# Ledger of designs, part 44: peptides against a protein of PDB entry 4U39

Target 1, 302 residues: chain A of PDB entry 4U39
Amino acid sequence: SIKVIGVGGGGNNAVNRMIENEVQGVEYIAVNTDAQALNLSKAEVKMQIGAKLTRGLGAGANPEVGKKAAEESKEQIEEALKGADMVFVTAGMGGGTGTGAAPVIAQIAKDLGALTVGVVTRPFTFEGRKRQLQAAGGISAMKEAVDTLIVIPNDRILEIVDKNTPMLEAFREADNVLRQGVQGISDLIATPGLINLDFADVKTIMSNKGSALMGIGIATGENRAAEAAKKAISSPLLEAAIDGAQGVLMNITGGTNLSLYEVQEAADIVASASDQDVNMIFGSVINENLKDEIVVTVIATG

## One batch from the design tools (peptide; aimed at target 1 L258 I281 V285)

Design b2_p21_1_s3 (made by RFdiffusion4, then SolubleMPNN; from b2_p21_1, 11 letters changed)
Fold by OpenDDE base, seed 5:
Order: structure tokens, then sequence, then C-alpha cells
Structure b2_p21_1_s3 (fold): chain B 302 residues (1-302), chain A 21 residues (1-21)
């Protein structure tokens, strides 16, 4: 089974966005130290952590409280994650609960033998230096606790949105990019396409790889596959070129009109931009909600 | 009908079946 665990406010917003976009084949778990915020989750499983420590009042933006809250609730987390083959741990780094608890939860998932993937955001620079420093510590702890850690730099989202984009919409886009990172992987296993991957294929690329980068490209029209692939490999979300990656996981999602030729064309573009010795796997997904759009998601590992 | 599982402060699981009204 695949489980998605949202940790703290940002992680739970991302999980809500996944549920609203009907991401299939996954079980959703919402974790928080704030009981009131947890009640607003759309997840089927809701877990309050650190009840003795916090009394449901949240972590007060302190990562050490988030960490201790997850440690207090270890047995409950183990029981919620039990029997998962894969666990996505999603969080907005820089806060109290997400930053502190996500590494502990990830380690619990890994110790249970699940393929553990972190999908996390760095805070925007405007959220201030304290959040950036807390996020850096949380990201470092996540890297040690996961098989693969996808880090989304929120400041790069500002390069793909209009300069006049309201702050609230920038956060919604961060939640959407977290959704795309989880869905881009989960759909390869849970959703049939033209080229299906098994869990063993995904595990080969993602097991014990450490930090990963994600690129996304969307296009329409006659050259949509090639354009989406080119946008994915040149995505502002990629902090580095993919040419140094040891592994590449590619998702090619299209509507019912997606052709095997378009899948191959997109895969050839990503392969040509990668190292010659790269272990590249690619899957295709059919999403009936995509009319003439192709979405290419590239995850570079190693 | 979505099943809501709440794990409370004591680790007790409460399962609530959402009756679609």
Amino acid sequence: as target 1 above (302 residues)
Amino acid sequence: AGVLTIIDQLGEKTTITKTVL
C-alpha cells in the first residue's frame, strides 16, 4: 500500500490539495500538534501528536517541540504506517510541527521497511531568516531519515508565477507543487497508463538516493510531448541540470489521446539531456481530465 | 462512504463512517 502523510500545516494543506485533485491509490494521513488545524484536514486518518507536550495547542513554531511530539507519539505513528510499502512524507519546512516531526515520522516509516520519500518545501525568503534556518535543519534531518528527499525551493515558484501573484496564491502554488511531486510518483504505481512501472522499478531509482530534484513541464498542441519534456528538464524547480543525475524517474501523463510515439519522444529528450550511464525509468499515466495537455514530471536522483 | 479514522491524544482509534447525507 502507498501512504501519504502530511505533517504540520503545510503538509496538511498539500494533503488537502491531493484529496481535492482526486489523487488515486493512496491512503492519506494528517498529522499535527494543533488539534484545531487537524480538524480541518480532509484526510481519512487524523493523528494528533504530542498531546501531553502541547495539549493540542501546536508547536509554537519550534522544531524541537515538533520533534518531541512525534517521539511521544511514536507507537501511534508506527500503527498508522504499518503495512505500507511506500510512504510519502510531505511538509512545509520552517514551521514547528512539519520541520521537527517530519524527520521522525520518515525514520519510523523507513524502520518499518517502507520506501520512504520526502516531498518538502523550503520557505519563501519573505518568510524570514528564522524560518530558512529552521528549514535547513529540518531538511538535513529529513535527508538522513528518507530514501529520497525532493526539496522544492518556494522562491523558484515565484519565477513561474506572475510578479503580482498574491502571497496566498504563492502558498497555494507551493501546495500544488507538493501535490505534483507526490502524484508524479504515486500515479506511476497506482494509475495504469501506456507504460506501467512496478513498485520494484520505482524502488530501484529511489532507494537510498538522498536528495532529488524535480522538474515539471506542461504543454499542448502538435509538439506537446517534446515541449513538455523540454520544459521539465529546464524547469525553474531544478536547482541544477539533470546531466549529473545517476537516476531519473520520468512520468508522462496525458489524456486518452496520448500516443506511444509522444511517450517515446518525451523520453528520448530527457535521456538526451541526462548522463549516458543514467539509470532512467519512465512510465506513462492516462488522466481523462487532461484534454490536449501533456504533463511531464522528471525526478533526478543521485 | 469515506471512513474517517481519528487517533486521539491517548492513541485510541475512533472510526467514523461518513454517512453521505
Scores: peptide ipSAE 0.062, ipTM 0.616, DockQ to the pose 0.015
OpenDDE base, seeds 1, 2, 3, 4: peptide ipSAE 0.013, 0.042, 0.045, 0.038; ipTM 0.318, 0.577, 0.584, 0.554

Design b2_p21_1_s4 (made by RFdiffusion4, then SolubleMPNN; from b2_p21_1, 12 letters changed)
Fold by OpenDDE base, seed 3:
Structure b2_p21_1_s4 (fold): chain B 302 residues (1-302), chain A 21 residues (1-21)
Amino acid sequence: as target 1 above (302 residues)
Amino acid sequence: AGRLTIIDQLGEKTTVTVTDL
C-alpha cells in the first residue's frame, strides 16, 4: 500500500490539495500537534501527536517541540504506517511541527521497511531568516531519515507565477507543487496508463538516493509533448541540470487523447538531456481531468 | 459516506463511518 503523511500545517494543506484533486490509490494520514488545525484536515486518518507535551496547542514554531511530539507518539505512528510498501512524508520546512516531526516520522517509516520519500518545501525568503535556518536543520535531518528527499525551493515558485501573485496564492502554489511531487510518483504505481511501472522499478531508482530534484512542464497544442518535456527539464524547480543525475523517474500524464507517439517524444527529449549512463524509467498516466494538456514530471536522483 | 479512522494513544483504531445525511 502507498501512504501519504502530511506533517504540520503545510503538509496537511498539501494533503487536502491531493484529496481535492482526487489523487487515487493512496491512503492519507494527517499529523499535527495543533488539534484545531488537525480537525480541518480532509484525511481519513487524523493523528494528534504530542498530546501530553503540547495539550493540542501546537509546537509554537519550535522544531524541538515537533520532534519530541513525534517521539512521544512513536507507537501511534508505527501503527498508522504498518503494512505500507511506500510512504510519502510531506511537510513545509521552517515551522515547528513539520520541521521537527517529519524526520522522526520518516525514520519510523524507513525502519518499518517502507520506501520512504520526503517531499518538502523550503520557506520563501520573505518568511525570514529564522524559518530558513529551521528549515535547513529539518532538511538535514530528513536526508538521513529517507530513501529520497525532494526539496522544493519556494523562491523558485516565484519564477513560475505572475510577479503580481499575492502571498496567499504563492503558498497555495507551494501546496500544489507538493501535490505534483507526490502525485507524479504515486500515479506511476497506482493509476493505470499507457505505460505502467511496478513498485520494484520505482524502488530501484529511489532507494537510498538521498537528495532529488523535481521539474514540471505543462503544455497544450500540436507539439504539447515536446514542449512539456522541454519545460520539465528546464524547470526553475531544478536547481541543477538533469545531466548530472544517476537516475531519472519520468511521468507523462495526459487526457484520453494522449498517444504513444507523444509519450515516446517526451521520453526521447528527457533522455537526450540526461547522461548516457542514466537509469531512466518512464511511465504514462491517463487523467480524464486533463483536456488537451500534457503534464511532464521529472524526478532526478543521485 | 466518508470513513474516519482515529488512532488513539494506545494505537487502537476506531473507524467511524460518517453517513452523509
Scores: peptide ipSAE 0.049, ipTM 0.596, DockQ to the pose 0.015
OpenDDE base, seeds 1, 2, 4, 5: peptide ipSAE 0.037, 0.016, 0.033, 0.041; ipTM 0.559, 0.368, 0.567, 0.596

Design b2_p21_2 (made by RFdiffusion4)
Pose (drawn by RFdiffusion4):
Formats: sequence, structure tokens, C-alpha cells
Structure b2_p21_2 (pose): chain A 294 residues (1-190, 197-206, 209-302), chain P 21 residues (1-21)
Amino acid sequence: SIKVIGVGGGGNNAVNRMIENEVQGVEYIAVNTDAQALNLSKAEVKMQIGAKLTRGLGAGANPEVGKKAAEESKEQIEEALKGADMVFVTAGMGGGTGTGAAPVIAQIAKDLGALTVGVVTRPFTFEGRKRQLQAAGGISAMKEAVDTLIVIPNDRILEIVDKNTPMLEAFREADNVLRQGVQGISDLIALDFADVKTIMKGSALMGIGIATGENRAAEAAKKAISSPLLEAAIDGAQGVLMNITGGTNLSLYEVQEAADIVASASDQDVNMIFGSVINENLKDEIVVTVIATG
Amino acid sequence: TTTTKTYHGTDGSTVTVTTTT
């Protein structure tokens, strides 16, 4: 019983993307103060929060509103979250609802005893001061409210995509990366949560590599461990979760080769949750999701 | 001391948990 909660617009898209990618084994909850944006969620459960406060008009990039909105809907949320063994709280930080509400929601989930993993994006630098400041204040709050907070620096999306990809695609990739963050874990739970719990505090950074071809598992792992999303050296990690995903042509040669690359870059005595998952929708593509905690 | 647990999904997925104390 793992629930992925998209909070605000940032999470709304990630949840949509997750659903679009047919990520299995999770119950999705899209939570928004913005009734219009919420009605775009592909989530079966659409929770409008702050209905009294925002009247479906959203938080206006005011985290305080997203917060008060979440506090207003404190009871509706717990109801939706009860029974969750694990709650992914996925949101865009810098906004109102995502920045405000996610900590309220993730904290509720944490109090509910669920393994609360918040997976959020820090706004692109270009989103400006307000977005940066609010997320920082917000990311700070997400850390106090989750067991593990995987923070995806959107600015690093721009290093990854072609220098000329339009902004719209840059935001879109941030959504996918958020999805890639949650799927990277949720695919490994579809197992004693104390295992993953022992891996889940402090902040967390993740990396992704995608490759195709003859030497792809290594190419993917190398790209994953060196990825711009992954800002710090993995040898600094106390715990590392590794997810290898490929087509039905995923060989153990490829799997361990990538594991060896991720492992050698990690501390030797590191705790590790490693999985490889077959995605029939993949052909020659292979995706390594690496999440380091410490 | 290092211990390892491995789980196998029916779809062919494998999860390995390695813990060092």
C-alpha cells in the first residue's frame, strides 16, 4: 500500500507522468488548491485542498496559502492517506501548493507511520527569486516532514537536455525526472520496509542515465552516477538505492556491469537497495536510477 | 558484518538489499 501524492502543480504533472508511464503498484492522489489544474490530473483521487480558502483558485505561489490550504484539509488528507505503508509526496517547490501543502501532507503521512518519501524539484533558477526563495523555505520544510527527501535540482535539467530545448520541454523534463524519481523507487516495491526505511535521513540526491546500444548498461550507469541531477559524489552517500530498468533483453551481464559501476563509485560498506526491473515497453533503452542518501 | 537479502518478482524483477553493520 504505497501512495504517490502529487501536491500542487509540480506533483500534478509528475503523477500524470507516472500514470502516463503506467507506473504500477501505487495509488495516486493528486492534491491541489487549484481546482482547474487539479481536474487535469489523471489521478483517480483528486483532492482539492483549501477549497474554503482558495475556492479552487489555487494558492497563487503563496506557500503560506498552500499550507493553510493543506491544514484546512488536514482531515481529508489523513483519510486519504490512512492505510498507506509508504507515501511518496511529490511536488514542485517554489510554488504555493507544492511548496506549502507538501510538508503538511508529507508530515501527515509521516505521522501516519508511512514511510514518507518526498520527491520534489527545486525550481529552475530562471523561475526567479520568488520561486527560488520559496522552495528553499519549502525544501527546508519538506526535510523536517519526510523520512527521505529526494530533491531534484531543475537547474540541472538544463545541463542534461540539449542547450536549445525550449523552456516548455525543460519543464516537461522536470516532470519526467520527478516521475523518474518516484518510479525509481516505487518499481522496487510492486520486501521489509525497514530495509528501505533504513535507507530512508538527511536529504537525498538522485541521478539517472539512459542509454541504448551494445555498451549501454555501463553507459547508463556511468551517466547515472555522473548525472547533473546527482550533484554530490556518491562516496559521500551512507545509503544508495539503485534501480536498473531495461527491456526483456536485460541481461545479468548488463545488470551487474551497471551495479559494479554504481558500487565502485559508492563506499564499500555502503547499505544498498538494488533492483533491476524489466519494462516491456523498452527496447534497447536502459535506465539506471540511482538515489543516494548522505 | 554484511548481510544481503534478495527478492524475486514474478515478472522477473530482482531486488537485493545489502546491509552492513

Design b2_p21_2_s1 (made by RFdiffusion4, then SolubleMPNN; from b2_p21_2, 6 letters changed)
Fold by OpenDDE base, seed 1:
Structure b2_p21_2_s1 (fold): chain B 302 residues (1-302), chain A 21 residues (1-21)
Amino acid sequence: as target 1 above (302 residues)
Amino acid sequence: TTTVKTYYYEDGSVVTVTTVT
């Protein structure tokens, strides 16, 4: 089984976005210290952590409170994660609950033997230095607690959106990028409870790899596959080129008109931009909600 | 090698995954 755990406000917003976009084949768990915020989650499983510590009032933007809250609720987290083959831990770093609790939850998942993938955001620079410093600490703790950590630099989202984009929309885009990171992997596995060949390959690429980068490209038209692939490998979300990656996971998602030729074309472009000795896995996904769009997601590990 | 798998979910969603290894 695949479980997606949203931790804190940012993580829960991402989980809500995943549910709204009908990300299939995953169980959603919302975790928060704030009971009121948790009630707004669309996840089937909702878990309040640190009830004694926080009294449901949240972590007050203190990561240490978030950490202690997860530690207090360890047994409940273990129960919720039990039997998962893969666990995605998603959070917005820089806050209290997400920053502090996500590493603890990730470690619990890893200790249970799940392939544990963190998908987290760095705060925008405009959120202030305190959030950036807290995020850095949380990211460091996540690296130790996960098999792979996908870090999304929110500031790079500003390079792909209009300069006049309202702050609220920038956060929504961050939630969408988190969704794309989870979905780009989960769709390739798609089958709860079956360790198929696809999961074994994903596990080989993602196990004990540490930090990962994600690129996304979207295109339409006759050359949409090539354009989407080129956009993915040149994505502002990639803080480094993919040519140094030890592993590459690529998802090509299109509508019902996605051709094998388009998949091959996109794969060839990504392969040509990668090291020759890279371990690469390619998947294509048909999403009926996509009309003429192709979405290419590239995850570079190692 | 190319493997094509189609998954049918309880909600009626259909996902086709083509794995290229």
Scores: peptide ipSAE 0.026, ipTM 0.520, DockQ to the pose 0.116
OpenDDE base, seeds 2, 3, 4, 5: peptide ipSAE 0.008, 0.025, 0.025, 0.026; ipTM 0.310, 0.501, 0.547, 0.509

Design b2_p21_2_s2 (made by RFdiffusion4, then SolubleMPNN; from b2_p21_2 with H8T T10S T14V T20V)
Fold by OpenDDE base, seed 2:
Parts: C-alpha cells; structure tokens; sequence
Structure b2_p21_2_s2 (fold): chain B 302 residues (1-302), chain A 21 residues (1-21)
C-alpha cells in the first residue's frame, strides 16, 4: 500500500489538493497539532498529534513543539503507517508542525520498513529569514529520516507563474507542485499506462538516495513530447542540471492519444541530457483529463 | 460518516483520530 501523510498546514493543503485532483491508489493521512485546521482536511484519516502538549492550539511556529508533538504521538503514528510499502511525507518547511513533526514521522515510516519519500517545500523569501532558517533545519533532519527527499524551492515557482500572481495563488501553486511530485511517482505504480513500472523499480531508484530535485514540463501540439521533455529538464524547479544525477525517474503522462513513439521521444531527450552512467527508469500514465497535453515529470536523485 | 477515536499512549499521551467514510 501507498500512504501519503500531510504534516502541518502546508502538508495538509497539499493533501487536499491531491484529493481534489482525484489522485488514485493512495491512502491519505492528515496530521496536525491544530485541531481546527485539521477539521478542514479532506483526508479520510485525520490525526491530532501532541494533544497534551499543544491542547489542539497548534505549534506556535516553533519546530521544537512540532517535534515533541510527533514524539508524544509516536505509537499512534506507527499504527497509522503500519503495513505501508511506501510512505510519502509532505510538508511545508519553515512552520512549527510541518518542520518539526515531518522528520519524526518520516523516521517512523522508515523504521517500519517502508520506502520513505519526503516531498517538501522551502519557504518563499518573502516569508522572512526566520522561516528560511527553520526550513533549513527541518530539511537537514528530513534528509536523515527519508530514503529520498524531494525539495521544492518555492522561489522558483515564481519563475513559472505570472509576475502579477497574488501571494495566495503562489501558495496554491506550491501545493500543486507538491501534488505533482507525489502523483508523478504514485501514478507510475498505481495507474496503468503504456509502460508500467512496479514498486521494485521505483524502490531501486529511490532507496537511500538522499536529496532529489524535480522538473516538470507541459506541452501541446505535434512536438508536444519533445517540448514537454525539454521543459522538464530545463525546469526552474531544478536548482541543478540533471547531468549530475545518479538516478532519474521520469513520468510521461498523456491523454488517450499518447503514443509509444512520443513516450520514447521524451525518454530519449531526458536520457541524452543525463549522465551516461545514470540509472534511468521511465513509465507512462494515461490521464483522460489531459486530452492533448503531455506532462513530463523528472525526478533526479543523488 | 465521521468517526472519532481517542487513543492513549503508554506515557498517558492522547491522540484523537478522526476517520471520514
């Protein structure tokens, strides 16, 4: 089984976005210290952590409170994660609950023997230096607690959205990029396509790889496969070129008109941009909602 | 339907789990 656990406000917003986009084949768990915020979750399973410590009032933007809340609730987190083959831990770094609790939850998942993937955001620069410093500590703790940590730099989202995008929409786009990171992997396992991957393939690429970067490309038209692949490998979300990666996982998603030729063309472009010795795997997914669009997601590990 | 369960840990900590079906 695949479980997605959203931790704190940002993680729970991302989980809500995943549910709204009908991401299939995963179980959703929402975790928070704030009981009122947790009630707004669309997840089937909602867990209030640190009830004694916080009295349901949240972590007060303190990562140490988030950490202690997860430690207080360790046994119940273990019970909720038990039997998962794969666990996605999603959070916005820089806050109290997400920053502090996500590493603890990730470690619990890893200790249970699940393939543990973190999908987290760095805060926007406009959220201030305190958020950035807290996020750096949380990301460092996540690296030690996961098999792979996908880090999304929120400031790079501002390069792919309109310059006049309201701040609230920039946060929604961060939630959407978190969704794309989880879905780009989970669909390869859970959703049939032209080229299917199994869990063992994904585990080979993601087990004990440390930090990862994600690139996304979307295109339409006659050259859509090539254009989507080129956009993915040159994505602003990739803080480094993919040629230094030890592993590459790619997802080629299209509508019912996606051809094997288009899948191969996209794969060849990503392979040509990667190191010669890279361990690259790719899968395809059919999503009827994309119609004429192709979405290429690239995850570079190592 | 929403069901709420309260679990008590060995240290006396309390976790509330709400399941929506």
Amino acid sequence: as target 1 above (302 residues)
Amino acid sequence: TTTTKTYTGSDGSVVTVTTVT
Scores: peptide ipSAE 0.174, ipTM 0.751, DockQ to the pose 0.013
OpenDDE base, seeds 1, 3, 4, 5: peptide ipSAE 0.160, 0.155, 0.028, 0.007; ipTM 0.735, 0.742, 0.543, 0.401

Design b2_p21_2_s3 (made by RFdiffusion4, then SolubleMPNN; from b2_p21_2, 6 letters changed)
Fold by OpenDDE base, seed 4:
Structure b2_p21_2_s3 (fold): chain B 302 residues (1-302), chain A 21 residues (1-21)
Amino acid sequence: as target 1 above (302 residues)
Amino acid sequence: TKTTKTYYYKDGSVVTVTTVT
């Protein structure tokens, strides 16, 4: 089984976005120290952590409170994650709950023997230096607790969106990028009855790889596959070129008109931009909601 | 070496996974 656990406000917003986009084949868990915020989650499983510590009033933007809250609720987290083959831990770094609890939850998942993937954001620079410093500490702790950590720099999202984009929409886009990171992987393996075979391939690419980068490309038109692939490998979300990555995971998602030729064309572009000795796994997914769009997601590991 | 697997889901979704090693 695949479980997606959203931790704190940003993680729970990402999980809500995943549910709204009908990401299939995953179980959703929402974790928060704030009971009121947790009630707004669309996840089937909702877990309040640190009930004794926080009394449901949240972590007060203190990562140490988030950490202690997860430690207090360790047994409940273990029960919720038990039997998962893969666990995605998603959070916005820089806050109290997400920054402090996500590493603890990730370690619990890893200790249970699940392939543990972190998908987290760095805060925007405008959120202030305190959040950046807290995020750096949380990211460091996440890196030790996961098999693979995908870090999304929110400042790079501002390079993709219009300069006039309202702040609220920029946060929604961050939630959407978190969704794309999880979905880009989960869609490759979330197959009833075949999860074990596909999971083994993904596990080989993602086990103990440390930090990863994600690129996304979207295109339409006659050359949409090639354009989407080129956009993915040159994505502002990639802090470094995919050249030198030890592993590449690629998802090519299109509508019902997605052709095998388009899939091959996109895969060849990404392979050509990758190291010759790279282990590359790619998948194609049909999503009826994309119509004429192709979405290419590239995850570079190592 | 390229290995391609195609999966057919009950919902009509089709996933093709190719591993390049």
Scores: peptide ipSAE 0.000, ipTM 0.290, DockQ to the pose 0.348
OpenDDE base, seeds 1, 2, 3, 5: peptide ipSAE 0.050, 0.000, 0.035, 0.000; ipTM 0.626, 0.262, 0.528, 0.257; seeds 1, 2, 3, 5 fail the geometry check

Design b2_p21_2_s4 (made by RFdiffusion4, then SolubleMPNN; from b2_p21_2, 7 letters changed)
Fold by OpenDDE base, seed 1:
Structure b2_p21_2_s4 (fold): chain B 302 residues (1-302), chain A 21 residues (1-21)
Amino acid sequence: as target 1 above (302 residues)
Amino acid sequence: TKTTKVYKYPDGSVVTVTTVT
């Protein structure tokens, strides 16, 4: 089974976005220290952590409170994660609950023997230095607790969106990128496509790989596969080129008109941009909602 | 089978955990 755990406000917003976009084949768990915020979750499983410590009032933007809250609720987290083959831990780093609790939850998942993948955001620079420093500490702790950590630099989202984009829309886009990171992997396992991967394939690429980068490309038209692949490998979300990656996981998602030729064309472009000795795996997913769009997601590990 | 476990805290908060067995 695949479980997605949203931790704190940002993680829970991402989980809500996943549910709204009908990401299939996963179980959703919302975790928060704030009981009121947790009530707004669309997840089937809702877990308040640190009830004794916080009394449901949240972590007060303190990662140490988030950490202690997860430690207090360890047994409940273990029970919620039990039997998972794969666990996604998603959070917005820089806050109290997400930053502090996500590493603890990830470690619990890993200790249970699940393939543990972190999908987290760095805060925008405008959120201030304190959040950046807290996020750095949380990311460091996540790296030790996960098999793979996908880090999304929110500042790079500002390169994809219009300069006039309201702050609220920038946060929504961050939630969407978190969704894309989880869905880009989970769909390869859970959703049949033209080329299916198994869990063992994904585990080979993601097990004990540490930090990962994600690129996304979307295109339409006659050359949509090639354009989407080129956009993915040149994505602003990639803090470094995919050249030098030891592993590449690629998802080619299209509508019902997605052809094997388009899948191969996209895969060849990503392979050509990767090292010759890269362990590359790719899958294809059919999403009826994309119509004429192709979405290419590239995850570079190592 | 889905198993639901309810945890009650002294503060009156409730955590519901559903596991698949």
Scores: peptide ipSAE 0.015, ipTM 0.327, DockQ to the pose 0.016
OpenDDE base, seeds 2, 3, 4, 5: peptide ipSAE 0.005, 0.000, 0.009, 0.000; ipTM 0.352, 0.247, 0.448, 0.233

Design b2_p21_3 (made by RFdiffusion4)
Pose (drawn by RFdiffusion4):
Structure b2_p21_3 (pose): chain A 294 residues (1-190, 197-206, 209-302), chain P 21 residues (1-21)
Amino acid sequence: SIKVIGVGGGGNNAVNRMIENEVQGVEYIAVNTDAQALNLSKAEVKMQIGAKLTRGLGAGANPEVGKKAAEESKEQIEEALKGADMVFVTAGMGGGTGTGAAPVIAQIAKDLGALTVGVVTRPFTFEGRKRQLQAAGGISAMKEAVDTLIVIPNDRILEIVDKNTPMLEAFREADNVLRQGVQGISDLIALDFADVKTIMKGSALMGIGIATGENRAAEAAKKAISSPLLEAAIDGAQGVLMNITGGTNLSLYEVQEAADIVASASDQDVNMIFGSVINENLKDEIVVTVIATG
Amino acid sequence: TTTTKTYTGTDGSTVTVTMTT
């Protein structure tokens, strides 16, 4: 019983993308103050929060509103989250709802005893000062409210995509990366949560590599461990979760080769949750998702 | 001391958890 909660617009897209990618084994909840944007969520559960406060008009990039909106819907949320063994709280930070409501929601989930993993994107630098400041204040709050907070620095999306990909695609990739963040874990729970719980505090950074071809598992792992999303050296990690995903042609040679690359870059005595998952929709593509905690 | 546990999904997915104390 793992629930992925998209909070605000940032999470709304990630949840959509997760659903679009047919990420299995999770119950999705899209939470928004913005009734219009919420109605775009592909989530079966659409929770409008702050209906009294925002009247479906959203938080206006005011985290305080997203917060008061979440506090207003404190009871509706717990009801939706009860029974969750694990709650992914996925949101875009810098906004109002994502920045404000996610900590409220993630804290509720944490109080509910669920393994609360918040997976958020820090706004692109270009989103400006307000977005940066609010997320910082927001990311700070997400840390206090989750067991593990995987923070995806959107600015690093720009290092990864072609220098000329339009902004729209840059935001889109941030959504996918958020999806890639949650799927990277949720695919490994579809197992004693104390295992993953022991891996889940402090902040967390993740990396992703995608590769195709003859030497792809290593190419993917190398790209994953060195990825711009992953800002710090992995040897600094106390715990590392590794996810290897490929087509039905995923061999153990490829799997361990990538594991060896991720392992050698991590501390020797590191705790590790490692999985490889077959995605039939993949052909020659392979995706290594690496999440380091420490 | 290092303890490793491996779990296998029916779809062929494998999760290995390694803990060192």

Design b2_p21_3_s1 (made by RFdiffusion4, then SolubleMPNN; from b2_p21_3, 6 letters changed)
Fold by OpenDDE base, seed 1:
Structure b2_p21_3_s1 (fold): chain B 302 residues (1-302), chain A 21 residues (1-21)
Amino acid sequence: as target 1 above (302 residues)
Amino acid sequence: TTTTKTYVYPDGSVVTVTTVT
């Protein structure tokens, strides 16, 4: 089984976005210290952590409170994650609950023997130095607690959106990128396509790899596969080129008109941008909602 | 075997966790 656990406000917003986009084949768990915020979750499983510590009032932007809250609720987290083959831990880093609790939850998942993947955001620079420093500490703790940690630099989202994009829309886009990171992996296992991957394939690429980078490309038209692949490997979300990666996981998602030729064309482009000795796996997914769009997601590990 | 555990939180919310053992 695949479980997605959203931790704190940003993680819960990402989980809500996943549910709204009908990400299939996963179980959703919402975790928060704030009981009122948790009530807004669309997840089937909602878990308040640190009830004794916080009394449901949240972590007050203190990561140590988030950490202690997860430690207090360890047994409940263990029961919620038990039997998972794969666990995605998603959070917006820099806050109290997400920053502090996500590493604890990730460690619990890893200790249960699940392939544990962190998908987290760095705060925008405009959120201030305090959040950036807290996020750095939380990311460091996550790296030790997961098999793979995908870090999304929110500032790079500003390079792919219009300059006049409202702040609230920038945060919504961050939630969407978190969704894309989880879905880009989970769909390879859970959703049939033209080329299917199994869990063992994904585990080979993601097990004990540490930090990972994600690129996304979307295109339409006659050369949509090639364009989407080129956009993915040159994505602003990639803080470094995919050359030098030890592993590459690629998802080619299209509508019902996605062809094997388009899948191969996209895969060849990503392979050509990767090292010759890279362990590259790729899968395809059919999503009827994309119609004429192709979405290429690339995850570079190692 | 399937096991079900119910958690009751101070706010009155109830979470049911089903695990396969």
Scores: peptide ipSAE 0.031, ipTM 0.391, DockQ to the pose 0.018
OpenDDE base, seeds 2, 3, 4, 5: peptide ipSAE 0.000, 0.020, 0.025, 0.024; ipTM 0.299, 0.331, 0.431, 0.438

Design b2_p21_3_s2 (made by RFdiffusion4, then SolubleMPNN; from b2_p21_3, 7 letters changed)
Fold by OpenDDE base, seed 2:
Structure b2_p21_3_s2 (fold): chain B 302 residues (1-302), chain A 21 residues (1-21)
Amino acid sequence: as target 1 above (302 residues)
Amino acid sequence: TKTTKTYVFPDGSVVTVTTVT
């Protein structure tokens, strides 16, 4: 089974966005220290952590409170994660609960033998230096606790959205990018497509790989596959070129009109931009909600 | 080592992927 755990406010917003977009084949778990915020989760499984420590009032933007809250609730987290083959831990770094609890939850998942993937955001620069420093500590702790950590730099989202995008919409886009990171992997396993990957293929690429980067490209028209692939490998979300990656996981998602030729063309472009010795795997997914669009998601590991 | 995977699609098309490790 695949489990997605949203941790704290940002992680739970991302999980809500996944549920709203009908991401299939995964179990959703919402984790928070704030009981009121947790009630707004759309997840089937809701877990309040640190009930004794926080009394449901949240972590007060303190990562140490988030950490201790997860430690207090360790047994409940273990029970919720039991039997998972793969666990996604999603969080916005820089806050109290997400920053502190996500590494603890990830370690619990890993200790249970699940393939543990972190999908986290760095805060926007405008959220201030304190959040950036807290996020750096949380990301460091996540790297030790996961098999693969996908880090999304929120400031790079500002490069792909309109300059006049309101702050609230920038946060919604961060939640959407978190969704795309989880869905881009989970759909390869859980959603029937033209080329299905098994869990063993994904595990080979993601097991004990440490840091990962994600690129996304979307295009329409006759050259949509090539354009989407080019956008993915040149994505602002890629803080480094994919040519240094030891592994590449690619998802080519299209509508019912997605052709094998388009899948191959996209794969060839990504392969040409990657190292010759790269272990690249790709899958294709059919999403009936995509009309003429192709979405290419690239995850570079190592 | 070269690993070859063959994918058969519902339309009967076959794609062969060769990975060199």
Scores: peptide ipSAE 0.013, ipTM 0.345, DockQ to the pose 0.254
OpenDDE base, seeds 1, 3, 4, 5: peptide ipSAE 0.008, 0.006, 0.269, 0.282; ipTM 0.377, 0.309, 0.836, 0.848; seeds 4, 5 fail the geometry check

Design b2_p21_3_s3 (made by RFdiffusion4, then SolubleMPNN; from b2_p21_3, 6 letters changed)
Fold by OpenDDE base, seed 3:
Structure b2_p21_3_s3 (fold): chain B 302 residues (1-302), chain A 21 residues (1-21)
Amino acid sequence: as target 1 above (302 residues)
Amino acid sequence: TTVTKTYTYSDGSVVTVTTVT
C-alpha cells in the first residue's frame, strides 16, 4: 500500500489538495499538533500528535515542540504506517510541527521498511530569515531520515506565476506543487497508463538516493509532448541541470487521447538531456480530467 | 459515517482516532 502523510499546516493543505484532485490508489493521513486545524483535514485518518505536550494548541512555530510531539506519539505513528510499502511524507518546512515532526515520522516509516519519500517546501524569502533557518535544519534532518528527499524552493514558484500573484495564491501554488510531486510518483504505481511501472522499478531509482530535484512541464497543441518535456527539463524548480543525475524518474500524463508516439517523443527529449549512463525509468498515466494537456514530471536523483 | 476509536497505549497515553467511512 501507498500512504501519504501530511505533517503540519502546509502538509495538511497539500493532502487536502490531493483529495480534491482525486489522487487515486493512496491512503491519506493528516498529522498535526493543532487539533482545530486537524479537524479541517479531508483525510480519512486524522492524528493529533503531542496531545500531552501541546494540549492541541499547536507547536507555537517551534520545531523542537514539533519533534517532541512526534516522539510522544511514536507508537501511534508506527501503527498508522504499519503495512505500507511506500510512505510519502509531505510538509511545509520552516514552521513548528512540519519542520520538527516530519523527520521523526519519516524515520519511523523507514524503520518499518517502507520506501520513504519526503516532498517538502522551503519557505518563501518573504516569510523571513527565522523560517529559512528553521527550514534548513528540518531539511538536514529529513535527508538522514528518508530514502529520497524532494525539496521544492518556493521562491522558484514566483518565476512560474504572474509577478502580481497575491501571497495567498503563491501558497496555494506551493500546495499544488507538493501535490504534483506526490502524484507524479504515486500515479506511476497506482494509476493505469500506456506504460505502467511496478513498485520494484520505482524502489530501484529512489532507495537511498538522498536529495532529488523535480521539474514540471505542461503543454497543449500538436507538439504538446515535446513542449511539455522541454518545459520539465528547463523548469525553474530544477536548481541544477538533469545531466548530473544518476537516476531519472519520468511521468508522462495525458488525457484519453495520449498516444504512444507522444510518450516516446517526451521520453527521448528527457533522455537526450540526461547523462548517457543515467538510469532512466519512465511511465505514462491516463487522467480523464486532462483535456488536451500533457503534464511531464521529471524527478532527478543522485 | 464517523467512527471514533480511543486507544490506550502501554504508557497510559490516550489517542482518539476518527475515521470517516
Scores: peptide ipSAE 0.031, ipTM 0.382, DockQ to the pose 0.013
OpenDDE base, seeds 1, 2, 4, 5: peptide ipSAE 0.026, 0.027, 0.030, 0.010; ipTM 0.368, 0.415, 0.425, 0.301

